# Peptides against a protein of PDB entry 6IDX: the designs that were tried, part 276

Target 1, 380 residues: chain A of PDB entry 6IDX
Amino acid sequence: KELAKLSADVTFATEFINMDGIIVLTRLVESGTKLLSHYSEMLAFTLTAFLELMDHGIVSWDMVSITFIKQIAGYVSQPMVDVSILQRSLAILESMVLNSQSLYQKIAEEITVGQLISHLQVSNQEIQTYAIALINALFLKAPEDKRQDMANAFAQKHLRSIILNHVIRGNRPIKTEMAHQLYVLQVLTFNLLEERMMTKMDPNDQAQRDIIFELRRIAFDAESDPSNAPGSGTEKRKAMYTKDYKMLGFTNHINPAMDFTQTPPGMLALDNMLYLAKVHQDTYIRIVLENSSREDKHECPFGRSAIELTKMLCEILQVGELPNEGRNDYHPMFFTHDRAFEELFGICIQLLNKTWKEMRATAEDFNKVMQVVREQITRA

## One batch from the design tools (peptide; made by RFdiffusion4, then SolubleMPNN)

Design b2_p25_7_s3 (from b2_p25_7, 11 letters changed)
Fold by OpenDDE base, seed 1:
Structure b2_p25_7_s3 (fold): chain B 380 residues (1-380), chain A 25 residues (1-25)
Amino acid sequence: as target 1 above (380 residues)
Amino acid sequence: ASAEPAPVKNPAKPKPLPDMKPLKL
């Protein structure tokens, strides 16, 4: 207990480390010897002293043995009665994962996100915070392939549901530390959009062109009686599609694929447009037809607006940036929907379309509308 | 006195992003 307090002092820590004192603490954990009276209390103070000593950055985390890692991971993965040991074990594992890729690999073999989810199903917010912090550390340090697997996994859907029900909808106010961990989890999940944001459309890829054609079909063929089988020659169809792509508000209405060659937002804008068209079809059709039926210069170009809005949302959400330590701002909708970014896009494109009308905007006002929409999104 | 492990002191409160409650359009 006194060692744990003294270990917070850098002068004491330096002297104690120079005496190999940290090695003695690690060996005590490694031994696992439950033979002592008050073993749980002694272990909790040992783990506290170890953390406080390591927080000085004097000793490399790579000094720890595999036996030590297995004992600490065992305290997290096994049913434990002692909350104090669990809390410190979560914090030690977080620090190990953050400070060493070698330790990350070893820890990722010993623990699962599913085991960490069990520590979210408690009333103790400190345990919940350290459990999310460790999930975030594992997600941050994971290779890109494993990050995508973590995002697609049933574990992530379940994790979001558990966070929503036990943390966000909990009977306790969310502390700053928990809000920070929720922010970090949001940022790390939205950073998986970076690949799509940086993917250029290939104008020669037929599958990608078929998505643009599907956007046209959903907007304009949904009302067409199937009796108008397009028996008209390929040239009349191409001319018709050019008109429809103009009504969709693409900048390149002859070849809309060219609008998606700029990165950011690349293919991510097309993904958002397709999501809106399939999941919120009535909203999509309404936005497109309301602007395509205008004979005045006040039409909102949907295609251009969707691309620039996707780019703006990536900038606001800092897609591709590392989580900032100071930040604690998270969107609750991230935990309510699997496709939270696309749902955010669907809300913001309606706001953009509304703002365009209210401003009586023209194509010359486009940048001014986008600035007003940015301010509305960032002030809400 | 249980020495709570010192919370990783992230000092600077940034302004929260908007509570994107579903904008009642």
Scores: peptide ipSAE 0.000, ipTM 0.380, DockQ to the pose 0.020
Fold by OpenDDE base, seed 3:
Structure b2_p25_7_s3 (fold): chain B 380 residues (1-380), chain A 25 residues (1-25)
Amino acid sequence: as target 1 above (380 residues)
Amino acid sequence: ASAEPAPVKNPAKPKPLPDMKPLKL
């Protein structure tokens, strides 16, 4: 107990490490021997002293044995009655994952996100915090393929549901430390959008062009009686599509694919538009037709607005940025839906369309409308 | 003495995103 307290002092830590004291602590954990009276209390203080000593950065985390890692992972993966050992074991694993890629690989083989989710189903907010912190560390240090698999896994739907029900909707105030870990998880989750945000549309890719054509079809052909067989010559069809792409509010009416060559937001804007058109079809059709039927200069250009809104949402959500230790702002909405970014886009595009009408905006007011919408989103 | 780390004071209440009551169109 006194060792654990004194280990926070850098002078004491330096002297104790120079006496191989940390090696003695690691051997106590590695032995797994329950021979002492009050073993659980002794182990909790041993783990505290070990963590405090390692936090000075004097000793590399790579000094730990595979036996030590397996013992600590065992305290997290097995049903333990001792909350104090579990808490310190989660913190040690987090620090190992954050400080060493070689330790990350070993830990990722010994524990699963599913085992960590079980530690969220408790009333202890400190255990919940360290469990999310370790999930965040594993997610941050995972290679891209494994991050995407972690994201697509049924585990993330379950994780979001458990966080929502046991943390966010819990009967207890969320502490700053938990709010920070929820912020980190949110940032890491939205960083998976970075690839699509930085992907340029290829104007020659027919499959990508067919998505833009599908947006046109959903907006304009859903009301057209199938009896108007398109028997008019190929040139009249091209002129008709150019009109439809103008009515959709694309900047390039001839080749709307060119509007998606800007990165950010690249293909992510097209993904959002397609999601709105398929999942919220009535909302999409209403927004498009309301503006496409206007003969006045007050039409809200849907295509341009959707692209610039997607870019703005990426900037607000800091897509592609690393989590900042000073931040604790998270949005509960992102834990309520699997496609929370696309749902947020669908809410914000309706807000934009409303704000455009209320301001009686023209194409010249576009940037001013976007600034008002930014302020509305960031104050919410 | 459990060194409780000093309670970091102000819980910045995350401003709840206003319960977006479904905009009655």
Scores: peptide ipSAE 0.000, ipTM 0.384, DockQ to the pose 0.016
Fold by OpenDDE base, seed 5:
Structure b2_p25_7_s3 (fold): chain B 380 residues (1-380), chain A 25 residues (1-25)
Amino acid sequence: as target 1 above (380 residues)
Amino acid sequence: ASAEPAPVKNPAKPKPLPDMKPLKL
């Protein structure tokens, strides 16, 4: 207990490390000897002193043995471990993962996200915080392929549900540290959109063009009396589609695929439009038809608006950026739905359409509408 | 007849959407 307090002092830490004192602490953990009276209390102070000593950055985290890692991982994976040991073990594993790619690899073999989710179902917010922190560290240090696998896993849906029910909707005020970890998890989750955000549409890819055609079909063919399909030649059909793509509000109404060649937001904008059209079909049709039937030059260009809104949402959500240590702003909505980004887009495109109408905007007001919508989204 | 200046298109600040609020600490 005295050692744990003194270990917070850099002068003491330097002297104690120079006496191989940190090695002695690691050996106490490695021994695993539960036979001593007060072992749990002694171990909790040993782990505290170890953390405080390592936080000075005097010793590399790579100094720790595989036996030490296995013992610490064992305290996280085993049921009925003392709360004080569990908390410190989660913090040690987080620090190991963050400070060493070699330690990350070893820890990722010893623990699962599913085991860490069990520590979120407790009333102790400190354990919940360190469990999310360790999950965040594992996500941050994972290779890109493994990050996507972790995101697609049933564990991620379960993780979001558990966070929502036991942390966000909990009867306890969320502390700054927990809010930061929720922010980090949000940022890391949205960074999975970076690939799609940076994917250019190929204007020659027929499958991608068929998605744009499906957007047209959903918007316009549902009201088309089938009797008015004249056997009009390929040119009349092309001219019809050009009119439909103009009514959809694409910038390039001749070849809408060209609007998705800019990155960001690339294909991510098309994914959002398709999601809106399929999942919120009535909302999509309403937005498109309310603007396509306008003769007053106050039409909101849906296609252009959806692309620029997707780009704006990527900027607001910091897609492709590392989480900032000073931030703690998270949105509870991002934990409520598997397709939270597309749902956010669906809310924000309705807000944009409303704001456009309220401003009596024209195409010249577009950037001004987008600025107002940005202020509304960031203040909401 | 003094032509009233066309009302400056000042965006009315729409009410924030209820579900979007960052929990400000």
Scores: peptide ipSAE 0.000, ipTM 0.348, DockQ to the pose 0.018
Fold by OpenDDE base, seed 2:
Structure b2_p25_7_s3 (fold): chain B 380 residues (1-380), chain A 25 residues (1-25)
Amino acid sequence: as target 1 above (380 residues)
Amino acid sequence: ASAEPAPVKNPAKPKPLPDMKPLKL
């Protein structure tokens, strides 16, 4: 106990490490010797002293034995461990994963995300925090293939549901440390959008062009009397599409694919538009038709607005950035929906369309509307 | 008469979207 307290002092830590004190602590854990009176209390203080000593950065995390790692992983995987040992074991594993790729590999073999999810179902917020912290560390240090596997719909749905029910909707105030870990999980999950945000549309890809055509179809062909038989020559059809793409508010009315060649937001903007059109079809049609029927120069350019809003949301959510230690802000909606980014887009595009009307904006006011919408989103 | 562009009135702060509040702890 006194050692654990003194280990927070860098002068004491330096001298204790110089006396091979850290090796003695690791051997106490490795021995697994349950025969000592007060073993659990002694072990909890040993693990505390070990953490405090390692936090000084004097000793490499790679100094730890495989036996030590297996003992610590065993305390997280076994159902009957003291809360104090479990909490410190989670923290040790987090630090191991964050500080060493070689330790990450070993820990990822010994522990499953499913085992860590079980520690979220407890009433102890400190255990919940370190369990999420270790999940976040494993997610951050995972190679891309394993990161996508961790991001799979089932594991994420289950994790989100448990966080929502046991943490966010819990009867306890969320502490700053837990809020930070929820923020980190949000950032790491939204960073999976970076690939799509940086993917340029290929104007020659027929499948990508068919998505733009589907946006037009959903907006305009549902009201088109079938009497407009497709027998009007290819030129009349091209002229019709150019009009429709103008009504959709694309910048390039002739070739809307060109609007998605800039990154960010690249194809992610098209994904958001398609999601809105398929999942929130009535909202999409209402926004498009309400603006397409205006002859007063107060039409909100949906296509341009959707692209710039997607870019703005990526900037607000820091897509492609590492989590910041000073931030604790998270969106509860992230835990309520699988497609939280696209749902956020669907809410924000309605806010944009409303703000555009309230401002009586024209195309010249576009940047002013976007600034007002940014302030509305960031102050919400 | 130069039609002064009608002052773009900052729209009143929309009611915060209920589920989208960043929990500022």
Scores: peptide ipSAE 0.000, ipTM 0.347, DockQ to the pose 0.020

Design b2_p25_7_s4 (from b2_p25_7, 10 letters changed)
Fold by OpenDDE base, seed 1:
Structure b2_p25_7_s4 (fold): chain B 380 residues (1-380), chain A 25 residues (1-25)
Amino acid sequence: as target 1 above (380 residues)
Amino acid sequence: SSSSPAPVKNPAKPRPLPDMKPLKL
């Protein structure tokens, strides 16, 4: 207990480290010897002293043995561990993952996100915070393939549901530290959109062109009886499609694929449009047809607006950036839906279309509308 | 009265910058 307090002092820490004191603490954990009276209290103070000593940055985290890692991981994975031991074990694992890629690899073999979810199903917000912090550390240090697997896994859907029900909808106010960990989890998850954000459309890829054609079909052919066999010659069809792509508000209405060659937002904008068209079809059709039926210069160009909005949302959500220290802003919707970015896009495109109408905007006002929409999104 | 050991401050936690409210969409 006194060692744990003194370990916070840098002078004491330096002297204790010079006497191999950390090695003694690690060996106490490695031994696993439950034979001592008050073992749980002694272990909790040993882990505290170890953390406080390692916090000074004097000793490399790579000094720890595999036996030590297994003992700490064991305190997180075993049922009925003392809360004080569990809290410190979560904090040690987080620090190990953050400070050493070699320790990350070893820890990722010993623990699963599924085991950490059990520590979210508790009333103790400090335990919940350390459990999310460790999940965030594992997600941050994971290679790209494993990060994508973590996002797509049933564990991530379950994790979101558990966070929503036990943290966000909990009977307790969310503390600043928890809000920060929720922000970090949001940023790390939205960073998986970076690949699509940086993917250029290939104008020669037929499968990608078929998505643009599907956007046209959903907007304009949804009422067309399938009995109109496509017997009109290929040229009349190309001319018809050029008109429809203009009504969809593409900048390049001859070849809409060219609008998706700029990165950011690349293919991510097309993914958002397709999601809106398939999942929120009535909203999509309404937005397109309300603007395509206008003979006045007040049409909102959906295609251009959707591209620039996708780019704006990537900038607001810091897609491709590391989580910033001291940020606590998170969207609760991130935990309510699997495709939270596309749902956010669907809300924001309706806001943009509304704001365009309210401003009586023309194509010349486009940047001004986007600025107003940015301010509306960032103040919400 | 078992004095709960002081919450281990996570060392890699940056010092809290001021309360940014969660975006209520």
Scores: peptide ipSAE 0.016, ipTM 0.476, DockQ to the pose 0.021
Fold by OpenDDE base, seed 5:
Structure b2_p25_7_s4 (fold): chain B 380 residues (1-380), chain A 25 residues (1-25)
Amino acid sequence: as target 1 above (380 residues)
Amino acid sequence: SSSSPAPVKNPAKPRPLPDMKPLKL
């Protein structure tokens, strides 16, 4: 206990480290000797002293043995561990993962996200915080191939559901540290959109062009009496589609695929548009037809608006950026739905369309509308 | 006025351990 307190002092830490004191503490953990009276208390103080000593950055985290890692991982995976040991073990694992890629690899073999999710179901917010922190560390340090595996829709859905029910909707006020971990998890979750955000549409890919054609079909063919099949001339069809793509509000009416060649937001904008059209079809059709039927210069260009809104949402959500240690702003909505980004897009595109009408905007006001919408989204 | 170089971002400081409430012996 006194060692744990003294270990917070850098002068004491330096002298204790020079005496191989950390090595002695690691050996106490490695021994696993549960037969001692007060072992749990002694171990909790040992782990505290170890953390406080390592926090000075005098010793590399790579000094820890595989036996030490296995003991600490064992305290996290075993259901009957003292809460004080569990908390410190989660904190040690977080620090190991963050400070060493070699330790990350070893820890990722010993611990699953599923085991860490079990620690979120407890009423102890400190345990919940360290469990999310370790999940976040594992996500942050995972190579891109393993991030996708960790992003498995079932694991993500389960994790989000547990966080929503046991943390966000819990009967306790969320502390700053927990709010920071929820923010970090949100940022890391949205960073999975970076690939799509940076994927350029190929204007020559017919399968990608068929998605744009499906957007046109959903908007215009659902109400069209099939009796007005325009005669089979390829030129008349191209001219008709050019009109439809203009009514959809694409910038390039001839080849809307060109609007998705800019990154960001690339293909992610098309994914959002297709999601809106399929999942919220009535909302999509209403927005498109309400603007396509306007003979006044006050039409909101849906295609352009969807692209620029997707880009704006990526900027607001910091897609592709590392989490900032000073931030604790998280949105509970991102834990409520599997397709939370696309649902946010669907809310924000309605807000944009409303704001456009309220402002009586024209195409010249586009940037001004986007600025007002940005302020509305960032204050919500 | 020598602008002190911005401190090199050390890897994330481990969170302060919650104050060990004295176990009432």
Scores: peptide ipSAE 0.031, ipTM 0.518, DockQ to the pose 0.022
Fold by OpenDDE base, seed 4:
Structure b2_p25_7_s4 (fold): chain B 380 residues (1-380), chain A 25 residues (1-25)
Amino acid sequence: as target 1 above (380 residues)
Amino acid sequence: SSSSPAPVKNPAKPRPLPDMKPLKL
């Protein structure tokens, strides 16, 4: 207890470290010797002293043995561990993951997100906070492949549901630290969009062109009786598609693929448009046809609007940015749906279309409409 | 005058340990 308190002092810490004191503490954890009548209390103070000493940054986290990691991981994975030991063990694992990629690899082998989710199902908000923080650390330090797997896994759907039900919808106020960890998890989840946001469309990729063609098909062929496919020559067909792409509100009516060569938002805008068209087909068709049937110059260009809105949403959500320690703003909506970004896009594109109508906007007012929509989204 | 990139605050700053409430024995 005295050691744990003194370990917060850098002068004491330096002298204690110089005396191999950390090595003694690690060996006490590694020994696992439950023989002492106050073992749990002694262990809790040992883990406190260890963490406080390591917080000075005098000793590399890479000094810890695999046996030590396994013992700490054991305190997180074992049922009925003392809450005080569990808290410190979660904090130690978080610090290990954050400070060492080598330790991250070892910890990721010993601990599953599923085990950490069990610590979210408790009434203790401090335990929940440390569990989310360790999940966030693991997610932050994961390679991109593993990060995508973590996001796609049934574990992530379950994690969102557990956070929503046991943390966000809990009958207790969310503390600042928990709000910060929820913000961090949100940011790390949206950073998975960065690849698509920075992916340029290849105008020569037939599969990507087929998506644009599918957007046209969904908008215009859904009402056309298949009987009126005139066997008319390839040129009339190209001219027809150019008209359709104009009605879709693409900037490049001849080759809409060129509108997706700008990064950001690159292919992410096309993904959002395709999601809207497939999942919210009635909304998509309505937005497109309400504008495509106008001859009054008050048409909201859907394609251009979708691209610029996707870019704006990426800017608002800070896609590709690291979590800021000073922020604790999180959106509960992002824990309610698997495709929360695309759902947000679907809400915001309707808001944009409404705002465009209310403003009686023309193509010249485009940037003004986007500014008003930005203000509406950021105040919501 | 190359503006030095702001030091990325090392997100590894350990959170304050929860106050050791005396273990109710």
Scores: peptide ipSAE 0.024, ipTM 0.544, DockQ to the pose 0.029; fails the geometry check
Fold by OpenDDE base, seed 3:
Structure b2_p25_7_s4 (fold): chain B 380 residues (1-380), chain A 25 residues (1-25)
Amino acid sequence: as target 1 above (380 residues)
Amino acid sequence: SSSSPAPVKNPAKPRPLPDMKPLKL
């Protein structure tokens, strides 16, 4: 107990480390000797002293043995561990993952996200916070291939459901530290959009062009009598598509693929438009047709608006940025749906279309409308 | 003049370990 308290002092820590004191503490954990009276209390103070000593950054985290890692991982995976041991074990594993890529690899083999999810189902918000922190550390340090797998896994859908039901909708106020970990998890989840945000459309890729054609089909062919057989001459059909792409509000009516060559938002804007068109088809058709039927200069250009809104949402959500210390602004909505970014886009594009009408905007007012919409989204 | 490598700023501020409320014996 006194050692754990003194280990927070850098002068004491330096002297104790110079006496191989950390090596003695690691050997006590490695021995697993449950035969001592007050073992749990002694172990809790040993783990506290170890963590406080290591936080001074005097000793490399790579000094720890695989036996030590397995013992700490064992305290997290076993259902009947003292809460004080569990909390310190989660904190030690978080620190190991954050400070060493070699320790991350070993820990990722010993611990599953499923085991950490079990610690979110408890009423102890401190245990929940350390469990989310370790999940965030594992997610941050995961290789690119494993990050996407972690994101697509049933474990992450289940994780979001458990966080929503046991943390966010829990009967207890969310503390600042839990709010920070929810923010970190949100930022790390949105950083998976960075690849699509930075992917330029290839205007020569037929498969990507077929997505733009599908947007046109969903908007305009769903109401067209099947009597307009696809057999009218290729030139009239090309001229028809140029008109349709103008009515969709693309900047380049001849080749809408050119509007997706700017990064950000690149292909992510097209993904959002396609999601809206397929999942919220009635909303998509309504927005497009309401603006395409206008002969007045007050049409809201859907395609241009969708691209600039996607870019704005990426800027607001800081897509591609690392989590900042002291931030705790998480959105509960991002835990309610698997495609929460695309659902947010679907809400915000309706807000944009409404704001455009209320302002009686023209194409010259586009940047003013976007600024008003930005202020509306950032105040929500 | 061995330049000691700059201490890797542990980006995780040590979360204050919650005050171990004395276990009521």
Scores: peptide ipSAE 0.028, ipTM 0.524, DockQ to the pose 0.022

